# Designs tried in a protein design run: peptides against a protein of PDB entry 6IDX. Part 42

Target 1, 380 residues: chain A of PDB entry 6IDX
Amino acid sequence: KELAKLSADVTFATEFINMDGIIVLTRLVESGTKLLSHYSEMLAFTLTAFLELMDHGIVSWDMVSITFIKQIAGYVSQPMVDVSILQRSLAILESMVLNSQSLYQKIAEEITVGQLISHLQVSNQEIQTYAIALINALFLKAPEDKRQDMANAFAQKHLRSIILNHVIRGNRPIKTEMAHQLYVLQVLTFNLLEERMMTKMDPNDQAQRDIIFELRRIAFDAESDPSNAPGSGTEKRKAMYTKDYKMLGFTNHINPAMDFTQTPPGMLALDNMLYLAKVHQDTYIRIVLENSSREDKHECPFGRSAIELTKMLCEILQVGELPNEGRNDYHPMFFTHDRAFEELFGICIQLLNKTWKEMRATAEDFNKVMQVVREQITRA

## One batch from the design tools (peptide; aimed at target 1 L188)

Design b2_p17_6_s3 (made by RFdiffusion4, then SolubleMPNN; from b2_p17_6, 10 letters changed)
Fold by OpenDDE base, seed 4:
Structure b2_p17_6_s3 (fold): chain B 380 residues (1-380), chain A 17 residues (1-17)
Amino acid sequence: as target 1 above (380 residues)
Amino acid sequence: SMTVVIQPVKLKTTTEL
């Protein structure tokens, strides 16, 4: 207990570390020997002293043994651990993951996000905070391949549901520390969009062009069997598609693929358009047909609007930016749906279409409409 | 290289134990 308090002082920490004191603490954890009276309390103070000593940055986190890591991971994975030990173990694992890529690899083998979700179902907000903090650390330090796998995992769907139900909709005020961890999780989740946001469409890729064609098909041939792949388009069919792409509101209605060559938002805009067309087909068809039937030059260009809206949403959500210290602004909506960005796009494109109509906008007013929509989104 | 300054959640000091 006194050691844990004194370990917060850098002068004491330096002297204690110089006396190999930290090695003694690590060996106490590694031994796992429950033979001592008050083992749980002693262990909790040992872990506190260890963490406080390590927080001075005097000793590398890479000094810890695999046995130590396994013991700490064991305290997080076991259902019947003292809350004081669990809290410190989560904090130690977070610090290990944040400070060492070698320790991250070892910890990621011993602990799953699924195990950490159990610590979100508790009534202790401090435990919940440390569990999210460790999830965030693991997600941050994951290689890009593993990060995408972690995001796609059923554990992340369940994680969002658990956070929504047990943290956000909990009967308790969210503390600043928890709000920060929710912000961090949100930012790390949005950063998965960066690849698609920065992916330039290849106008020569037939598979990518077929997505644009599918948008046309859903809008104008909604009852047509997709098996009627348009064979080699006669000049009449090419002229028809050019008209349809104009009605869809692409800037390049001859070759709409050119509109997706700008990064950001690149292919992410096409993903959003396709999601809207497939998941919210009635909304998509309505928006397209309402504007395509206008003869008054007040047509809202859906394709252009979808691209610029996707870019705007990426800017508002700071896609590709790392989490900032002291920020705690999280959006509860992003915990309500698996495809929350695409759902946000689907809401915002309807808002844009409404705002365009209300303003009686023309193509010349496009930037003014986008500015009004930006203000509407940022105030919501 | 933006230095990811995710500060680890500081344990409340042993005075609350």
Scores: peptide ipSAE 0.115, ipTM 0.709, DockQ to the pose 0.041
OpenDDE base, seeds 1, 2, 3, 5: peptide ipSAE 0.010, 0.047, 0.061, 0.057; ipTM 0.462, 0.642, 0.661, 0.664

Design b2_p17_6_s4 (made by RFdiffusion4, then SolubleMPNN; from b2_p17_6, 11 letters changed)
Fold by OpenDDE base, seed 4:
Structure b2_p17_6_s4 (fold): chain B 380 residues (1-380), chain A 17 residues (1-17)
Amino acid sequence: as target 1 above (380 residues)
Amino acid sequence: SMKVVIQPVKLKGTTDL
């Protein structure tokens, strides 16, 4: 107990470390010696002193043994551990993951996100905070292959549902530390969109062009029996599609694929458009047809609007930016849906279309409409 | 390379055991 208090002092920590004191603490954990009177309390103070000593940055985290890591991981993976030991073990693992890629690899072999999710189902907000902090650390330090595994839709859905039900909708005020960890998790989750945001459309890729064609089909052929293959000659068909792509509000009516060559938002805008068209088909068709039937130059260009809105949402959500210290702003809505970004896009594109109508905007007012929509989104 | 310094959650109240 006194050691744990004194370990917060850098002068004491320096002298204690110079006396190999930290090695003694690690050996106490490694031994697992349950035969000591007050083992749990002694272990909790040992882990506290270890953390406080390591926080001075005098000793490398790489000094810890695999046996130490396994003991700490064991305290997190076991269902019946003292809360004080669990809390300190989560904090130690977080610090290990953040400070050492070699320790991350070892910890990622011993612990699953599924095991950490169990620590979110508790009433203790501190345990919940440390569990999310460790999830965030693992997610941040994961190589791209393992990051995608952590991004598994099932694990994310379950994690989001548990956070929503046990943290956000809990009867307890969210502390600053928890709000920060929720912010970090949100940022790391949106950074999964970065690849698609930075992916340029290849105008020569037929599969990508078929998505644009599918957007046209859903908007204009939704009631047409697919058996009516338009037997009109290839030139009439090309001219028809150019008209349809104009009605869809693409900037390049001849080759809409060119509108997706700019990054950001690249292919992410096309993903959002396709999601809207497939999941919210009635909303998509309504937005497209309401604007395609106008002859008054007050048409809202859906394709252009969807691209610029996707870019704007990426800017507002800081997609591709790393989480900042001291930020605690998280959006509860992102924990309510598996495809929360695409759902946000679907809400915001309706807001944009409404705002365009209310402003009686023309194509010249496009940037003014986008500015008003940005202000509306950032104030919500 | 922005160093992501996510500060580890500091153990508050280690004395309240």
Scores: peptide ipSAE 0.061, ipTM 0.673, DockQ to the pose 0.041
OpenDDE base, seeds 1, 2, 3, 5: peptide ipSAE 0.025, 0.020, 0.039, 0.025; ipTM 0.618, 0.593, 0.642, 0.638

Design b2_p17_7 (made by RFdiffusion4)
Pose (drawn by RFdiffusion4):
Structure b2_p17_7 (pose): chain A 370 residues (1-223, 234-380), chain P 17 residues (1-17)
Amino acid sequence: KELAKLSADVTFATEFINMDGIIVLTRLVESGTKLLSHYSEMLAFTLTAFLELMDHGIVSWDMVSITFIKQIAGYVSQPMVDVSILQRSLAILESMVLNSQSLYQKIAEEITVGQLISHLQVSNQEIQTYAIALINALFLKAPEDKRQDMANAFAQKHLRSIILNHVIRGNRPIKTEMAHQLYVLQVLTFNLLEERMMTKMDPNDQAQRDIIFELRRIAFDAETEKRKAMYTKDYKMLGFTNHINPAMDFTQTPPGMLALDNMLYLAKVHQDTYIRIVLENSSREDKHECPFGRSAIELTKMLCEILQVGELPNEGRNDYHPMFFTHDRAFEELFGICIQLLNKTWKEMRATAEDFNKVMQVVREQITRA
Amino acid sequence: SLPPPEPLVPLPEPRTP
């Protein structure tokens, strides 16, 4: 108990650390008997002292043994133990992950997505905060080529709805540190879109060109002389600036292939809305048609700007948009809603092609005021 | 973008006081 008190003082901590005092603590955790059952209080003070000593930055986190790591991960992976032990254990794992790529790799193997998510279902806000912090730390430290798989795994176990039901709509008001972790989680989540935002279409890739053909087919085949007249104009009546080679429009980064993904999502998941928007504007040879392809690409870019896809998380912000915690595909759903808004605003302005940038500005103002 | 991962290093064996 006394060590836990004194270890926050650097003057004391240095003395104790210079005698390998941290090893006394790690050895006790690695091999001590009955720690959770008979000595949980002692164990809590031991973990408090350990974290306080390590927070002085005198020694590397890489000093910890695989045995110590496994023991701490064990306290998290178990059907919940004492709250004080769990809080400190989650905190130790977060610090290990943030401070070492090697420790991240070992810890990622010792804890499951389900075990971490289950700790969000406890009524204690600090346990919830550290659980989300550990999840954020794993995302921050995951290799670029593994982060997407991790996101899918957490999504399949319902991370989003658990956060919505147990944190955002929970009884206890969200305090500043939890709000910060929700902000970080949202930033990391939006940043999963960044690679596709910056990926150009290869116009010479037939498979990619066939995606645009399929987009056009879904809409134009819902309309016969009128259907023939649409196809004679290639992709003009789908609203692409490059009428003959719309794949070129997707070389603009941002939004790149993310725009294509959004269009395909709207066409497949919300086929009626997609068909309505395209057919209201595919036979319009007055200058008043709303160009779908051009509008979708620019809207995708605008949403990326509004939502700050690509921005790094920082220490100063605690903001988040709660509605993104209500749908697994909230970004794509937002695209669909905003493309309908864009078409409504376009008609309200009796807009022509020359008004394109003005309409996009009004849409920007509508979204950002909402 | 976030930084790339650092190379992995082996971790030490347990110690006694």

Design b2_p17_7_s1 (made by RFdiffusion4, then SolubleMPNN; from b2_p17_7 with S1M V9I R15K T16L)
Fold by OpenDDE base, seed 1:
Structure b2_p17_7_s1 (fold): chain B 380 residues (1-380), chain A 17 residues (1-17)
Amino acid sequence: as target 1 above (380 residues)
Amino acid sequence: MLPPPEPLIPLPEPKLP
């Protein structure tokens, strides 16, 4: 207990480390010997002293043995562990993952996200916070292939559901530390969209062009009597499609694929448009048709608006950025939906369309509408 | 003169169906 308090002092820490004191603490954990009276209390103070000593940055985290890692991981994975040991073990594992890629690999072999989810099903918000912090550390340090696998896993859906039910909808106010970890989890999950955000459309890719054609089909072919199969020549069809792409509000209504060559938001904007068109078809059709039937120059250009809104949402959600330690703002919607980004886009595009109408905007007012919509989204 | 934007109604928490 006294050692744990003194270990917070850098002068004491330096002298204790120079005397190989940290090696003695690690060996005590490695021994695993539960036969001592007050072992749990002694272990909790040993882990505190170890963490405080390591936080001075004097000793590399790579000094720890695989036996030590397995003991700490064992305290997190076992169903009946003292709360004080569990808290310190979660914090040590988080620090190991954050400070060493070698230790990350070892910890990722010993612990699953599913085991950490069990620590969220408790009333102790500190345990919940440390469990999410370790999940966030594992997610941050994972290679790209493993991050994508973790996001697609049933475990990640279950994690969001457990956080929603036991943290967000809990009877306790969310503390700043928990709010920060929820923010971090949100940022790390939305960073999985970076690949799509940075993917340029290939105007020669037929599969990508077929998606744009599907957007046109969903918007305009729902009213076309199948008896008016346009049997008229390929040129009349091309001219008709150019009109349809103008009515969809693409900047390049001759070749809409060119609007998706800018990164950000690249193909992510097309993914959002397709999601809206398939999942919220009535909303999509309404937005497109209400603006496409206008000859008064007050039409909201859906295609241009969807692209710029996707870019704006990426900026607001910090897609492709590392989490900032000073931030604690999170969206509850992230925990209610598997496709929270696309759902957020679907809400924000309706807001943009409403704001455009209320402002009586023209194409010249586009940037002013986008600024107003940004202020509206960031205040919600 | 563009009318001042009305305060966004906080996005209703999507009621899970």
Scores: peptide ipSAE 0.010, ipTM 0.451, DockQ to the pose 0.011
OpenDDE base, seeds 2, 3, 4, 5: peptide ipSAE 0.007, 0.007, 0.007, 0.006; ipTM 0.447, 0.439, 0.450, 0.442

Design b2_p17_7_s2 (made by RFdiffusion4, then SolubleMPNN; from b2_p17_7 with P4A V9K R15K T16L)
Fold by OpenDDE base, seed 3:
Structure b2_p17_7_s2 (fold): chain B 380 residues (1-380), chain A 17 residues (1-17)
Amino acid sequence: as target 1 above (380 residues)
Amino acid sequence: SLPAPEPLKPLPEPKLP
């Protein structure tokens, strides 16, 4: 107990480490010998002292043995471990994952996200926080292939559901530390959108052009079968589509594909528009037709607005950036929906369209509307 | 309450017919 307390002091820690004291602590854990009187209490203080000593950054995390890792992982994976040991074991594993890629690989073999989700079903918010922190560490340090798999997995949907039901909808206030871990999980998940955000549309790709044509079809030809391949249109038909693309509010209404060559938001804006058109079809059609029927120059250009809104949402959500320390602003909607970014886009595009009307904006006022919408989104 | 966006332009007076 006194060692654990003194280990927080850098002067004491330096001298204790110089005496190989940390090696003695690791050997105590490695022994696994439950025969000691007060073993659980001794172990809890040993793990505390070990964490505090390692937090000084004097000793590399790579000094730990595979036996030590297996013992710590065992305390997280086994049922009915003492809460104090579990908490410290989660924190040690988090630190190991964050500080060493070699330790990440070993830990990822010993622990599943499913085992960590079980620690979210408890009434202790500290255990929940450390369990999410370790999940976030594993997600951050995962190879790109594994990260995408983790995000798409049934485990991630289950994780969001468990967080929603046991943390967000819990009968207790969310502490700052938990709010930070929820923010981190949000940022790490939205960072999977970076590839699409940085993907330029190829104006010559027919499949990508067909998506833009599908947006036109959904807005203006709601009764027409998709079987009419866009390719055989006479010059008159191309001229009709140019009018439709103008009514959709594309900046380049002659070749809307050019609007998606800007990165960010690249193809991610087209993904959001397609999602809105397919999942919220009535909302999409209403927004497009309401603005397309205006002759008063107060039309809100949907295509331009969708692109700039997608870019603005990526900036607000820090897509492609590491989570900032000290931030705790998470969106509860992230935990209520699998397609949370596209749903957020769908809410914000309606807000933009409303704000445009209330401001009586014209195309000249576009940047002023976007500034007001940014303030509205960031204060909500 | 979100800041109410102020109208950027006054209502054009209704053109009397």
Scores: peptide ipSAE 0.054, ipTM 0.636, DockQ to the pose 0.006
OpenDDE base, seeds 1, 2, 4, 5: peptide ipSAE 0.011, 0.023, 0.047, 0.018; ipTM 0.541, 0.522, 0.605, 0.551

Design b2_p17_7_s3 (made by RFdiffusion4, then SolubleMPNN; from b2_p17_7 with S1P V9I R15K T16L)
Fold by OpenDDE base, seed 1:
Structure b2_p17_7_s3 (fold): chain B 380 residues (1-380), chain A 17 residues (1-17)
Amino acid sequence: as target 1 above (380 residues)
Amino acid sequence: PLPPPEPLIPLPEPKLP
C-alpha cells in the first residue's frame, strides 16, 4: 500500500526502478501463488504500484513477460476474481495494448471481446468503464482487416445491446469517464466507414452505375404503369434519364457518377442514398417527388444535398480521425441500430428537406441551408 | 508517429476490501 502511493512520485519511481524493483513486482504476479494470507490485497497493491511505476514512462512496456501477460489476462477472463484485481488488470491490459503493438498481439490471443462484455453486465460503472476502455484499445490497435471483422461480428451487436441496456438505459447517471469511452467506441466504429468515404466512384464501373439507375427506378418507376413498353429508341430513353437525374437533384444530371468522384464522401454518399431508397422507400420517394415536381426554383436538390450531408456527417462524427481526449458526446442511436450511420443520414436528410422548405431556399441558399442544418444536428 | 495514447482512465485508489 505504501509502495503503491510512493510509486506515484517520479523521484521514488526512478530510484525504485534503478534498484530493479519493478522486476520484483512482475515476478510476484508471475508466481501466481495463492497460498499467501491476504494474497488478493497484496496483489491489488502490487498491480497498483506496477501501473504507477509504468506511467512514468521510464520503463518500456515491452519488458513484461508472456507469463505476466497471461496472469493479467487470466484475472480478466476468470469469473470469480476480486473486483479490485479485475479493475487493475483491465487498466494494465489497456495500457499494454495502447503502448505496445507486440503486447496487443499477445493480449488479443489471450482475451476475447466476449469475455470483456461479461464485465459490462454488472452494476459497477467503474468496471464497465475499464472494460469498454480495453475494448476501445483493442479496436484502436487492431489491424484494418481485424477491425472490420470485429465490427461485423455478432460480438459487436451484442456489445451495443449490452451497453444500451446496462449503461445507457441504466438507473444511474453516466459519468464523464463512461461518456468518453462511449464517444471513443462511436468514433472507432464510424472510422470503419473511412474506406467507403475515400473510395471514388469509377464512372466506367457498370455495377456502380446500376446503383444510380436503381435510385431513379425506385423514385420514378413505382408510379409508372407497366403499360409503357420499353420499345422506343435508346436516344429518347437517354434524354428521359437525364431529366430524371435532374429531378433527383444531381449536380451532373448528364452523368451523376461524376458527383461521387470527390472524396470525401465518395461512395459513402451513394451507400446512404441506396440504404434510404431500400429501407425507407416511402420517405425517399416522398422527398424526391415533392422536390422534383416543383417549377418555382425552390426545389431541394436531393442528390447534391445527400452528398454534402454525408460529408457533413463524416466531419461531425470525425470519420477518419482519432478520438479526442476532451470529447464526451455520443449518439444513443449508435447503440440502438446496426446501421446507425445510415439511419442518422435518413433522419438528417429529412431535417435538411424540412429546413430547405421553411427557409424558402433556392440553389443560391444551399450553403446557408447546410450551415443551419449543421447547427441543428450539433445541438440535438 | 501518433503519441501513445495516455491511459484513458486514472486508476481509483485501491480500497482495501
Scores: peptide ipSAE 0.012, ipTM 0.387, DockQ to the pose 0.046
OpenDDE base, seeds 2, 3, 4, 5: peptide ipSAE 0.007, 0.000, 0.000, 0.006; ipTM 0.439, 0.385, 0.424, 0.401

Design b2_p17_7_s4 (made by RFdiffusion4, then SolubleMPNN; from b2_p17_7 with P4A V9I R15K T16L)
Fold by OpenDDE base, seed 5:
Structure b2_p17_7_s4 (fold): chain B 380 residues (1-380), chain A 17 residues (1-17)
Amino acid sequence: as target 1 above (380 residues)
Amino acid sequence: SLPAPEPLIPLPEPKLP
């Protein structure tokens, strides 16, 4: 108990480490000997002292044995462990994962995200915080191939539902530490969009051009009886499509594919537009047709707006950035929906269209509208 | 639900020439 308190002092830590004291603590954990009176209390203090000593950065995390890792992982995987041991074990594993890629590999073999999810179903917010922190550490340090598997595990309605029901909608105020871990989890989840955000459209890719054509079809042909397609020659059709792409609000109405060559937001903007058009078809058609029928210069350019909004959302959500220790702003909506980013886009594009109308904006006001929309999104 | 946007700061009316 005194050792655990003194281990927070760097001078004491240096002397204790020089006396091989940390090796003695690791051996106490490795031995697993439950035969001692007050074993649980002793172990909790041992783990505290170990963590505090390691936090000074004097000793490399790579010094720990596989037996030590297995014991700590065992405390996290066992349902009937003392809360004080569990908390410290989660913290130690988090620190191991964050500080050593070699330890990450060993820990990722011993612990599953499913085991950590069980610790979210408890009433203790500190245990919940350390469980999410360890999930976040594992996600951050995962190789790119394994990140998708973790993303799929997070995309499982189960983890989101548990976080939503037991953490966010819990009968307790969310502490700053938990809010930070929820923020980190969101940032790491949105970083999976980075690939699409940085993917340039190839204007020569017919499959991608067919998506742009599908956006036109959904907006303008969905109510047209296919029998009334006027037999206008191929040139009249090209001229018609150019008009349709202008009405969709693309900057390059001759070749809309060129609007998706800028990264960010690249293809992610097209993904959002297609999602809106397919999942929220009535909303999409309404937004497009309300602006396409205007000749008063107050038309909101949907295509341009969708691209710049996608870029803005990526900036607000820090897509492609590492989580910042000073931030604790999380959005509960991201725990309520499987396609939360695309749903956010669908809400924000309606807000943008409304704001454009209320401001009586023209194409010259575009940047001003986007600034107002940014402020509205960031205050929400 | 995004809260209802606070009243937009009205754009200054374009000065007619």
Scores: peptide ipSAE 0.009, ipTM 0.421, DockQ to the pose 0.007
OpenDDE base, seeds 1, 2, 3, 4: peptide ipSAE 0.007, 0.006, 0.008, 0.006; ipTM 0.346, 0.428, 0.441, 0.413

Design b2_p17_8 (made by RFdiffusion4)
Pose (drawn by RFdiffusion4):
Structure b2_p17_8 (pose): chain A 370 residues (1-223, 234-380), chain P 17 residues (1-17)
Amino acid sequence: KELAKLSADVTFATEFINMDGIIVLTRLVESGTKLLSHYSEMLAFTLTAFLELMDHGIVSWDMVSITFIKQIAGYVSQPMVDVSILQRSLAILESMVLNSQSLYQKIAEEITVGQLISHLQVSNQEIQTYAIALINALFLKAPEDKRQDMANAFAQKHLRSIILNHVIRGNRPIKTEMAHQLYVLQVLTFNLLEERMMTKMDPNDQAQRDIIFELRRIAFDAETEKRKAMYTKDYKMLGFTNHINPAMDFTQTPPGMLALDNMLYLAKVHQDTYIRIVLENSSREDKHECPFGRSAIELTKMLCEILQVGELPNEGRNDYHPMFFTHDRAFEELFGICIQLLNKTWKEMRATAEDFNKVMQVVREQITRA
Amino acid sequence: AAKRRREQAKAAEEMAS
């Protein structure tokens, strides 16, 4: 108890650390008997002292043994133990992950997605905060080529709806540190879109060109003389600036292939809305048609700007958009809503092709005021 | 809290590198 109190003082901590005092603590956790059952209070003070001592930055986090790591991960992976032990254990794991790529790799193997998510279902906001913090730390430290798989795994076990039901709509008001972790989670989530945003279409890749052909087919085949007239104009009546080679329009980065993904999502998941928008504007040879392809690409870019896809998380922000915690595919759903808004605003302005940038500005103002 | 946030910001910079 006394050690937990004094270890926050650097003057004391240095002295204790210079006698390998941290090893006394790690050895106790590694091999001490009946710690959770008979000595939980002692164990809580031990973990408090350990974290306080490590927070002075005198020694590397890489000093910790695999045995110590496994024991701490064990306290998190178990059917919940004492709240004080769990809080400190989650905090120790977060610090290990943030401070070492090696520790991240070992910890990622010792804890499951389901175990971490289950700790969000406790009524204690600090436990919830550290659980989200550990999840954020794993995302921050995951290799670029593994982060997407981790996101899918957390999504399949309902991380989003658990956060919505147990944190955002929970009884206890969200305090500043939890709000910060939600902000960081949202930033990391949006940043999963960044690679596709910056990926150019290869116009010479037939498989990619066939995706555009399929987009056009879904809409034009819903319309016979009128259908023929649409196809004779290649992709003009789908609204692409490059009428003959629309794949070239997707070399603009941002939004790149993310725009294509959004269009395909709208066509497949919301086929009626996609067909309505395209057919209202595919036989219009007055200058008043809303160009779908051009509008979708620019809207995708606008949404990326508004939502700050690619921005790094920082210390000063605690903001988040709660509606993104209500749908697994909220970004794509937002695209669909905004493309309908864009078409409504276009018609309200009796807009022509020359008005394209003005309409996009009004749409930007509508979205950002909402 | 401030310490943790600094660590998270540092990890984000490493992630972007």

Design b2_p17_8_s1 (made by RFdiffusion4, then SolubleMPNN; from b2_p17_8, 11 letters changed)
Fold by OpenDDE base, seed 5:
Structure b2_p17_8_s1 (fold): chain B 380 residues (1-380), chain A 17 residues (1-17)
Amino acid sequence: as target 1 above (380 residues)
Amino acid sequence: MSKRKKLMEQAAKEAAA
């Protein structure tokens, strides 16, 4: 107990480390000797002292043995471990993962996200916080190939549902530390959108052009049997498409693919538009047709608006940015939907369209509308 | 917490580099 308190002092820590004191602490953990009176209390203080000593950065985390790692992982994976031991073990594993790629590899072999999810189903918010912190550390340190697998595991309705039901909708106020870990988890999840955000459309790619054509088809031909497309000549069809792309609110009416060559938001904007058109078809058609039938110069250009909104959402959600220690602003809605980013886009595009009408905006007011919409999204 | 958060930011910088 006294050692654990003194270990927070850098002068004491330096002397204790110079006396090989940290090696003694590691060996106490490695021994696993449960026969001692007050073993749980002693172990909890040992783990506290170890963590405080290591937090001085005097000793490399790579000094720990595989036996030590297995023992700490054992305290996290075993049921009915003392809360004080569990909390400290989660914190030690987090620190190991963050400080060493070699320790990350070893820990990732010993523990699963599924085991960590079990620690979210408890009433202790401190344990929940450290469990999410360790998930975040594992996600951050995962190689790109495994990061997508972890994202898919997070895309598992189970983790989101548990966070939603046991953390966010819990009977306890969310503390700053938990809010920060939820923020970090969201930032790390949104960083998976970075590839699509930075992918330029190839204007010559027929498959990408077919998606734009599908957006046109859904908006204007949704009731027309594809079999009854009148055999009018290819040139008349091209001229019709240019008109349709203008009505869709693309900047480049001749070749809408050019609007997706800017990164950010690149192809991510097209993904959002296609999701809206397929999943929320009635909403999509309504937005497009309501603006396409206007002759008063108060039409909201859907295509341009969707691109700039996607870019704005990427900026607000910090897509491609690293989590900041000072931030704790998490969005509960990202735990409610599998396609939360696309659903957010679908809400925000409706908000944009409404705001455009309320402002009686023209194309010259576009940036002003976007600024108002940004303020509305960031206050919600 | 604060020291570990700084380590997380550092690890994040290293993972993005």
Scores: peptide ipSAE 0.025, ipTM 0.718, DockQ to the pose 0.825
OpenDDE base, seeds 1, 2, 3, 4: peptide ipSAE 0.024, 0.024, 0.023, 0.023; ipTM 0.708, 0.715, 0.691, 0.517

